# Peptides against a protein of PDB entry 9IZ0: the designs that were tried, part 119

Target 1, 345 residues: chain A of PDB entry 9IZ0
Amino acid sequence: ITCLGSNGHTYKQLVKGGNDDLRQDAVMEQVFEQVNGFLRSYRKTSQRNLSMRTYKVIPLALKTGVIEWVQDTIPLGEYLDSAHKVYHPKEWSLSTCRKLIAEKQMEDLETRLKVYDLVCRHYRPVFRHFFLESYADPVQWFTTQTNYARSTAVASVLGHVLGLGDRHGQNILIDKTSGEVIHIDLGIAFEQGKKLPVPECVPFRLTRDVVDGMGITGVEGVFRRCMEFTLETLRREEDSLLSVLEVLRYDPLFSWLISPLRRMKKQKMQLENFNQPESGNITTDASRDPKIQRNNVSGESEAERAILKVRQKLSSTLSVEASVGELIRIAQDPSYLALMFCGWS

## One batch from the design tools (peptide; made by RFdiffusion4, then SolubleMPNN)

Design b2_p15_5_s1 (from b2_p15_5, 8 letters changed)
Fold by OpenDDE base, seed 3:
Structure b2_p15_5_s1 (fold): chain B 345 residues (1-345), chain A 15 residues (1-15)
Amino acid sequence: as target 1 above (345 residues)
Amino acid sequence: SLEELTPTLQKLLAE
C-alpha cells in the first residue's frame, strides 16, 4: 500500500497478513531505538554515527501489521546469488552447495567439515564486488564500504547480546545508497534460534561473503573496532538496557517463546531451503522430531533466563577487545559454519 | 573414502 504521511510525502508500506505476529518485531525495533540512543550518547560511537538501522513496524492485529518498505535495498542473499553467477560462472551453483550440505546434515562433524571445505573451494566470496560495481567514485566506494563494516559491527554485537543468532541472507538487506545493513524479520530473539531443527550456532552472521564486503582488511579493520566501541557502549549502559528488557518481561504482548506458527514457518523455511527440488525424492522423514521437550517453561522463566543471558554477555570479566576477539573467532569457526544451513557465503 | 561420498558428490568430483 501507499500511505500519505502528515508531511505530505507518500510512503510505500508492506501489509503483512497471515500467521506472523509482528508484535515481536515491533518490540525488537523499539529495543534497537533505545540502543541507538545509547550509541548517540557515547562519544566513541556517536563520532562514527554507529547505529542499528531500524524500520517501522505497526502491529494492527495478532497476525497483521504494516511494515515500512525500505527503499533502495536488496536482500544480501539475492545479491550474492546473482553476483556468483556473474563473477564465478564455472563454480558450483547455490543449489548444488545447498544439496551437498543437506545430504550430509546428519553426518559427523568431520564429514560435515570436509563437505563445507569442498563447498567453500567451489563457491568463493563475491560480496566485495557490490561496492566495486555500485560506486565508481573512490570516496563513495570507501564511504559505503566503511558504512557496511560499521553497520554490520553494530548488528553483530546486538545480534549476539539479544540472541538473534544467525541471520540468513534474505533477512539482511543491503542499502544500495549507504552500504548499511538492515535486519528484518526479527521474530527470533534471545537464543530461541538454538531450538530450531538446524540450530543457530553462531553469535551473528560472519560468513566469508559478509567478511569479503569489508574489503582487504576483513574483520581486522573498521569492523572489529566498531564492534569494540559498540560493546563498550552496551556495557556502560547495561542497567539501562536491562531495564528496557525487564519492561518486556511484564509485557503480555511480548512472547519470550517462539510462537508455534513462527517456529513452523522457520522449520518449513529451513526444510524448503534444503528441499529445493532437484527431482530426487529425498523423503526427509519429518517423523524424527527430536523430542523437543515441551518444557512448559513459563514465559516468565524464559524472560528471566533471557535477561540473565544478556547480563552475562555484557559482563566485564573479559576486556572488550578479548570479548570481541572471541565473538569474531566463534562466528568464523568452520566447526560452527559447517553446521549451518548456509555457512559458506 | 571417496566411496562414502553421496552420488551427487561423486558426480560433481568426476566433472
Scores: peptide ipSAE 0.034, ipTM 0.649, DockQ to the pose 0.036
Fold by OpenDDE base, seed 2:
Structure b2_p15_5_s1 (fold): chain B 345 residues (1-345), chain A 15 residues (1-15)
Amino acid sequence: as target 1 above (345 residues)
Amino acid sequence: SLEELTPTLQKLLAE
């Protein structure tokens, strides 16, 4: 749909229907807006315009809502598949890589690491080309690559702290104007990604292509420093952030647990994506939600555990530099990436 | 701002 704003501008809106609880996305976007307030209040983050890019979500019912259409964006996974065919036409296809990883999914870690290394040698990073193609002016190129590294750093810290899951290439948009990342489909949070059929083992997405987009310095430039400043701000505002999350504890419509239906949908999508290229919106027409009597008692105990886990991630036991260093190390560790659905790009 | 929260969250913050 297209809406006319009070400012006289027309805005495209995506009407989403189905099994995605847009209320989860709307709540998480509000948490990001509160965090953006903290980032604006702190000198080290405000001087760099550090923010989590947000989009407007209006839940209309349990399974329907309106999402703001983010103009001038592309999914990271869509760009990477296209660019890989252009820059590395003699390398393996994404489908070949997925098939090889899938065939060894039940094998030991040593075998999975060997297959992951083999895939990595035949599917090289290309994401640096996004900036080289899109920006002919050297100042614009440098500015947009800097904005990418900054926004990725903020999203990485927040993604870790809030335990955001399902961070695949279709759930990360790139703004073609600014180079900033926009995270979408926020319904897997508070480490519920570990309960997926393929468990998420990394704190955030820091694959070879995500790093290739940062340019020559990789993670050791703007990215690391912006992660440090973001984590320093979140540690300072710990009580404020926890107070926002405590409000969610008492929201009877907020789900601290992955729904069995969402888990089954993601399982089906993972199995189908082994056999098909990532063709767009699989509107799985998933039938009537059984009235899962959410035992309220289980939800409160999971909310408390989630908040305690956020507090633990904000602990000042380690320096900001040591904490960021360990997060970057784990997020790039082949022993974790080899276990993921698409850890090579 | 807290005013941009969903009506449910705004209510819970006002309680």
Scores: peptide ipSAE 0.000, ipTM 0.236, DockQ to the pose 0.019
Fold by OpenDDE base, seed 5:
Structure b2_p15_5_s1 (fold): chain B 345 residues (1-345), chain A 15 residues (1-15)
Amino acid sequence: as target 1 above (345 residues)
Amino acid sequence: SLEELTPTLQKLLAE
């Protein structure tokens, strides 16, 4: 929809209706705004303008809301698919690569690693070209690439700490003006991505293309340092962050669990990528709203476990540098990446 | 080894 604002400007808004829990997105955006407050208060993060990019979500009803349309953005996955065809026209298609990973998804780690390595040799990173194409001025190029590395670092730390899942290339937008990342569709949080049919085993998205966008230094520079400063800020503000999450524990409208419907939708999307689109009109009459009695007791126990996991991730048992070093290592480790869903690479 | 790969993979690597 297009809304006329009281200021006379027209705003494009996306009205989403259906099974996507826009309340979870709205709550996660509120958590990000609070975290952005902490990042602004701390000298090391404020001097770098570190923030999680947010978007407005207005839940209107249980399954209906208005999402702010983020202008001048492109999904990371859309850019990468188009750019790969331009820069590497002799390499394998993304569909071929996904198919090969998918065909071996039930095999052992060794077989999956061999296939992942093979796919990586036939599908090279291209995301550096986003900055080279979009910015003719060297200062703008460097600034936007720096903003990308900074925003990706903040999102990576927050994504790990809050256990954000489903960080595929369509759920990460790139701002064409600033180079910053915008994470959308926040309906998989608090490690619920590990409950998917293909469990998420990496702390955040740090694929080869995500690294290629950081330029020649890759993770070693702006990205690593900004992760360290972000984690240092979150450790300092642990009690404040946990207090924000405790408010959600008592919100009867917040879902700490992946909705069965969202899980089924993701499972179906994961399966449809394996099978050719048989045009079978399975009119699954979605009319049977199973009154899943939310046993309130189960919700509180899951909230408590989620908050405990956040506290554990903020633990000072390891240095900030050691913790960030391990997170970066795991997020790039082929032994973890080869286990991810074929749509992750 | 390449022999452990599916016939489809062997074909794609031979092209």
Scores: peptide ipSAE 0.024, ipTM 0.529, DockQ to the pose 0.034
Fold by OpenDDE base, seed 1:
Structure b2_p15_5_s1 (fold): chain B 345 residues (1-345), chain A 15 residues (1-15)
Amino acid sequence: as target 1 above (345 residues)
Amino acid sequence: SLEELTPTLQKLLAE
């Protein structure tokens, strides 16, 4: 929808109708705006224009809202699927790679690592080509690649600290003008991604293609340094950040738990990628919803646990450099990436 | 071993 603003400007807006609670996104965007305030206040982050790229979310109803359409963006996963077909037409399709990882999902770690390595050899990184194709001017190329590495660093630290889940390539947009990343679909936060059928084991998305977009230095240089400066800023503003999260504890509209509907939807989407239509009438009698014992962990107890976990992630027990080094190591560890739904790209 | 790979994987490695 295109809306005319009171200022006479036209804004493109996406009306999202469906099972996704845009209130979660709106709340997380408010947290990001507060964090962007902290990043602007400190010289090391401000001098680099470090920010979490935000978008306006207006929840209209329980399952309906308006999202500001971010112009000139592409989903990372859409670009990568297209670029792999162009640059590596003899390599395996994304669907083939997904199927192989899926077929071995119930196997041991050793088997899953072998399959992950095999998929990685037949599906090579291409994301560097985004910058090479889009920017003929060397200054624009360098600037946009730098902006990508910076924005990815901020999003990686925030994604870890806030426990953002569901960070697949369709939930990460690339701004074609700036090279910045825009994270969307923020309804899995505070480590609720670990409660998915395929648990999230990485602190943030740092797959081979995410690294390939950083250019020849990879994670070393702009990305690592910007992660360090971002984490240093968040540690300084710990009390301010925790105070923002405490306000959300009292928001009756904010869900600290993954919605059963969203969990079931993700379960079905994961299972439907496994089921070729074998014509077998498995009447899954939908009646035996296993009584997931709602351990009556009050929403308050989950909020308290989430806030405590944020505080623990901001701990100064390790240096900023050591903490960032460990996060980068874990995020690239094949032993975790092999367990992910799409850890190879 | 590569031989313990699913028939799907064996087919894909033979292509």
Scores: peptide ipSAE 0.026, ipTM 0.613, DockQ to the pose 0.036

Design b2_p15_5_s2 (from b2_p15_5, 8 letters changed)
Fold by OpenDDE base, seed 2:
Structure b2_p15_5_s2 (fold): chain B 345 residues (1-345), chain A 15 residues (1-15)
Amino acid sequence: as target 1 above (345 residues)
Amino acid sequence: SLDDLTPTLQKLLAE
């Protein structure tokens, strides 16, 4: 749909229907806006314009809503697949890499690490080319690469703290104007990604291509420092952030648990993506919601456990530098990435 | 601001 704004500008809006709980997306976007308030309040974060990029979500019903169309964006995964074919035309296809990882999914860690290393040698990073292609002016190139590293750092800290899952290349948009990342499909939060058929083992997405986009300094430049400043701000505002999350504890519409239907949909998509190239919107019209009696007692206990985990992640037991160092280490560890659905890209 | 929350969240914060 196209909406005329009160400012006289025309905005494209995506109407999304089906099994996606747009209420969870809307709630998470509001948590991000509160965090953006904290980031604006502190000199170290405000001087760098550190923010989580947000988009407007208007939930119309349990399974229907309007999402703001983010103009001038591309999914990270779409860019990487296209760029890999251009820059490395003699390397393996994404489908070949996926197939090899899938064939060894039931094997031991040593075998999976060997296959992951083999895939990594035949599918090299290309994301640095996004900035080189898109920005002919050296000042724009440097500015946009800096904005990418900054926005990725904020998203990485928030993604870890809030336990955001399902951070695949189609759920991360790149703004072609600013170089900033935009995270979409926020319905897997509070470590519910660990309950997927392929468990998520990393705190955030920091694959080889995500690092390649940071330029010559990789994680040791702007990215690490911006993670540190973001985590320092969140630790200072711990009580404010926890108060925002406690409101969600009492929201009967917010689900702290991944729905069985969403789990089955993700399982089916993972299995289908092993056999076919990423063909478009699989609108699996699974119309029959079984009336799962949400035992309210289980939801409250999971909300309390989620808030306790957020508090534990904000603990000052380790320095900000030590905490960020450990998060970066784990997010890049081949022993975790080899277990992921697409940890090589 | 807390005023930027959904009407549902604003209501729950006011309770």
Scores: peptide ipSAE 0.000, ipTM 0.253, DockQ to the pose 0.019
Fold by OpenDDE base, seed 5:
Structure b2_p15_5_s2 (fold): chain B 345 residues (1-345), chain A 15 residues (1-15)
Amino acid sequence: as target 1 above (345 residues)
Amino acid sequence: SLDDLTPTLQKLLAE
């Protein structure tokens, strides 16, 4: 829909209806705004304008709402798919790469590593070209690439701490003006991504293209330092952050669990990428309600576990530098990336 | 070895 604002400006808004938990998105955006308050309060983060980019979510009802249309953005995956065809026209298609990883999804780690390495050799990163194409002025180029590395660092720390899942290339927007990342579709949080058919085993998205966008220094510069300052701020504000999450524990409409419908939708999308069109009449007799044993894990017990896991991630047992170093290592480790869903790389 | 790869992979590496 297009709404006329009281200021005379027209705003495009996306009306979402159906099974997407827009309330979960709205709550996560509120958590991000509180975290942005913490990032503004500390000199180390404030002087770098560190923030999680947010968007407005207005839940209208349990299953309907209005999402702000983020102008001047492109999905990361859409850019990468286009750019790869331009810059590497002799390499494998993304569909070929996804198929090969998919065909070996049930194999051992060694086999999956061999396939992942092979795919990496035939599908090279291109995201550096986003900045080179979009910004002819060297100062704008450097500024936008710096903004990208900063925003990616904040999103990576927050994504890890809050256990954000489903961070595929369509759920990460790039602002074409600022170079900043905008995370959308926040309906998989608090490590619920580990409950997907292909478990998420990395703390955040740090694929080869995400790193290629950081320029010649890769992770070793603006990105690492901004992760460290972000994590330092979150550790200082641990009690404030946990207090915000405790409010959600008492919201009877907040789901700490992945919705069965969202899980089924993701399962179907994952399976459709695996199935060749075998013409088999799978009469999806929707009538077999799988007795999901309602393990009466009270929503309260899941909230408590989620909050405890956030507290554990904010632990000062390791230095900020050691913690960030380990997170960066794991997020780039082929032994973890090769285990991800074929659509991740 | 290339022999441990699926026939589809062997074909793609031979092209």
Scores: peptide ipSAE 0.024, ipTM 0.574, DockQ to the pose 0.033
Fold by OpenDDE base, seed 3:
Structure b2_p15_5_s2 (fold): chain B 345 residues (1-345), chain A 15 residues (1-15)
Amino acid sequence: as target 1 above (345 residues)
Amino acid sequence: SLDDLTPTLQKLLAE
């Protein structure tokens, strides 16, 4: 739909209907707006224009809402699939890589690491080409690549602190004008992704293609420094951030538990990422649902646990540099990436 | 061994 704003401008909006509760997405966007306030308050973050890119979410009902149409964007996964076919046409297809990882999903870590390494050798990073092909002017190229590294750093710190977990390539948009990342579908927060049948093992997405987009310095340039400045700001504003989260503890519209519908949707998406329709009867015997103990965890006890985890992640026990160093290490560890649905790109 | 690879992996490594 197109809406006329109070400012006289027309805005394209996405009407989302069906089974998705947009209230959690709207709340997470509000948390990001508060964090963006903190990032503007400190010189180290403000002088770099560090922010989480936000979009407007208006929940109209339990399963219906309006989302801002993010103009001039592409999903990261869509770009990477297309670019890989262009730049590496002799390498394995994305479907082949997914199939191989899926076939060995139930194997031990050693076997999964061997398959992950093999996939990595036959599916090389390409995301650097986004900047090289989109920006002919060297200043624009450098600016957009810098904006990408900065926005990815902010999103990585927030993703860790708020427990967003792994963001798959369809939930990360790239702004074609600025090079910034935009995270969408924020319905899984506070480490609820770790309760999925295939748990989210990384603090944020830092795959080979995510790193390749940072250019020749990879993580050791703008990205690491911007993570450090972001984490330093969040540690200074710990009480303010925790106060925002405590308001959500008492918000009856916010669920600290993953909704059964969102859980089923993410489980289905996990299974569909394995089930590209090659006609092979992989009877995924869905019958071994590990008894996820329905611990009668009250929403209140999950809220308290979530807030405690945020506080623990903001702890000053380690330096900012040491904490960021460990997060970057874990996010790039093959032992975690080999366990993901798409850890190679 | 290479023999412990799935038929898909064996095929892809033989190409």
Scores: peptide ipSAE 0.037, ipTM 0.656, DockQ to the pose 0.035
Fold by OpenDDE base, seed 1:
Structure b2_p15_5_s2 (fold): chain B 345 residues (1-345), chain A 15 residues (1-15)
Amino acid sequence: as target 1 above (345 residues)
Amino acid sequence: SLDDLTPTLQKLLAE
């Protein structure tokens, strides 16, 4: 839809309908705007224009809303799939890699590591080419790659602190003009990704392609330094950030838990990628609603636990440098990436 | 070993 703004400008908007609760996205975008306020207030972050890229979300109803169409963007996963076919046409397809990881999902860590390493050898990083192809001018190339590393650093720290889940390549947009990342589909937050059928084990997405986009310095350049400055800012503003999250505790529309429907949808999407033949005897006796023991953990008790985890992640027990070093290590650890649905790219 | 790989993996490594 194209909407005419009160300022006389036309804005492209995506009307999203279906099962996606855009209220969670809208709330998370409000948290990001507050964090962007903190990042603007501190010299180390403001001098680098560090921000979480936001988009306007207007929830219209329980399952419908208007998302501002981010112009000149591409999903990271769409670019990577297309670029991999161009630069490595003799390597395995993304579908092949997914199938192999899926076939071994129930195996031990050692077997999963062997399969992950094998997939990595037959599916090499290509995201460096995004910057090389898109920017013929060396200054634009350097600027956009720097903006990518900066925005990825902010999103990585903030994504860890808020426990953002479902950070696959289709939920990360690349701005073709600035090189900045835009995170979408924010409905899995506060570590609810650990409750997915494939639990999320990494603090943020730092796969080989995410690193390849940072250029020759990888994580040791702009990225690490910008993570450190972002975490330093969030630790200083801990009380302010926690106060923003406490307001959400009292929002009756905000779900601190992954919805059963969203969990089932993600479960189906994971299972449909398993071409396991329908063993016909799973009578989905739809009548046995598994008594999900709603442990009557009130939504309030989940909010309290979520806020406590945010506080723990902002702890000054370790230096900023040590904390960032550990986050980068864990996010790149094959022992965690091999457990992910798509940890190789 | 290569023998511990699924038939799908063995096929893909033989291609």
Scores: peptide ipSAE 0.028, ipTM 0.619, DockQ to the pose 0.035

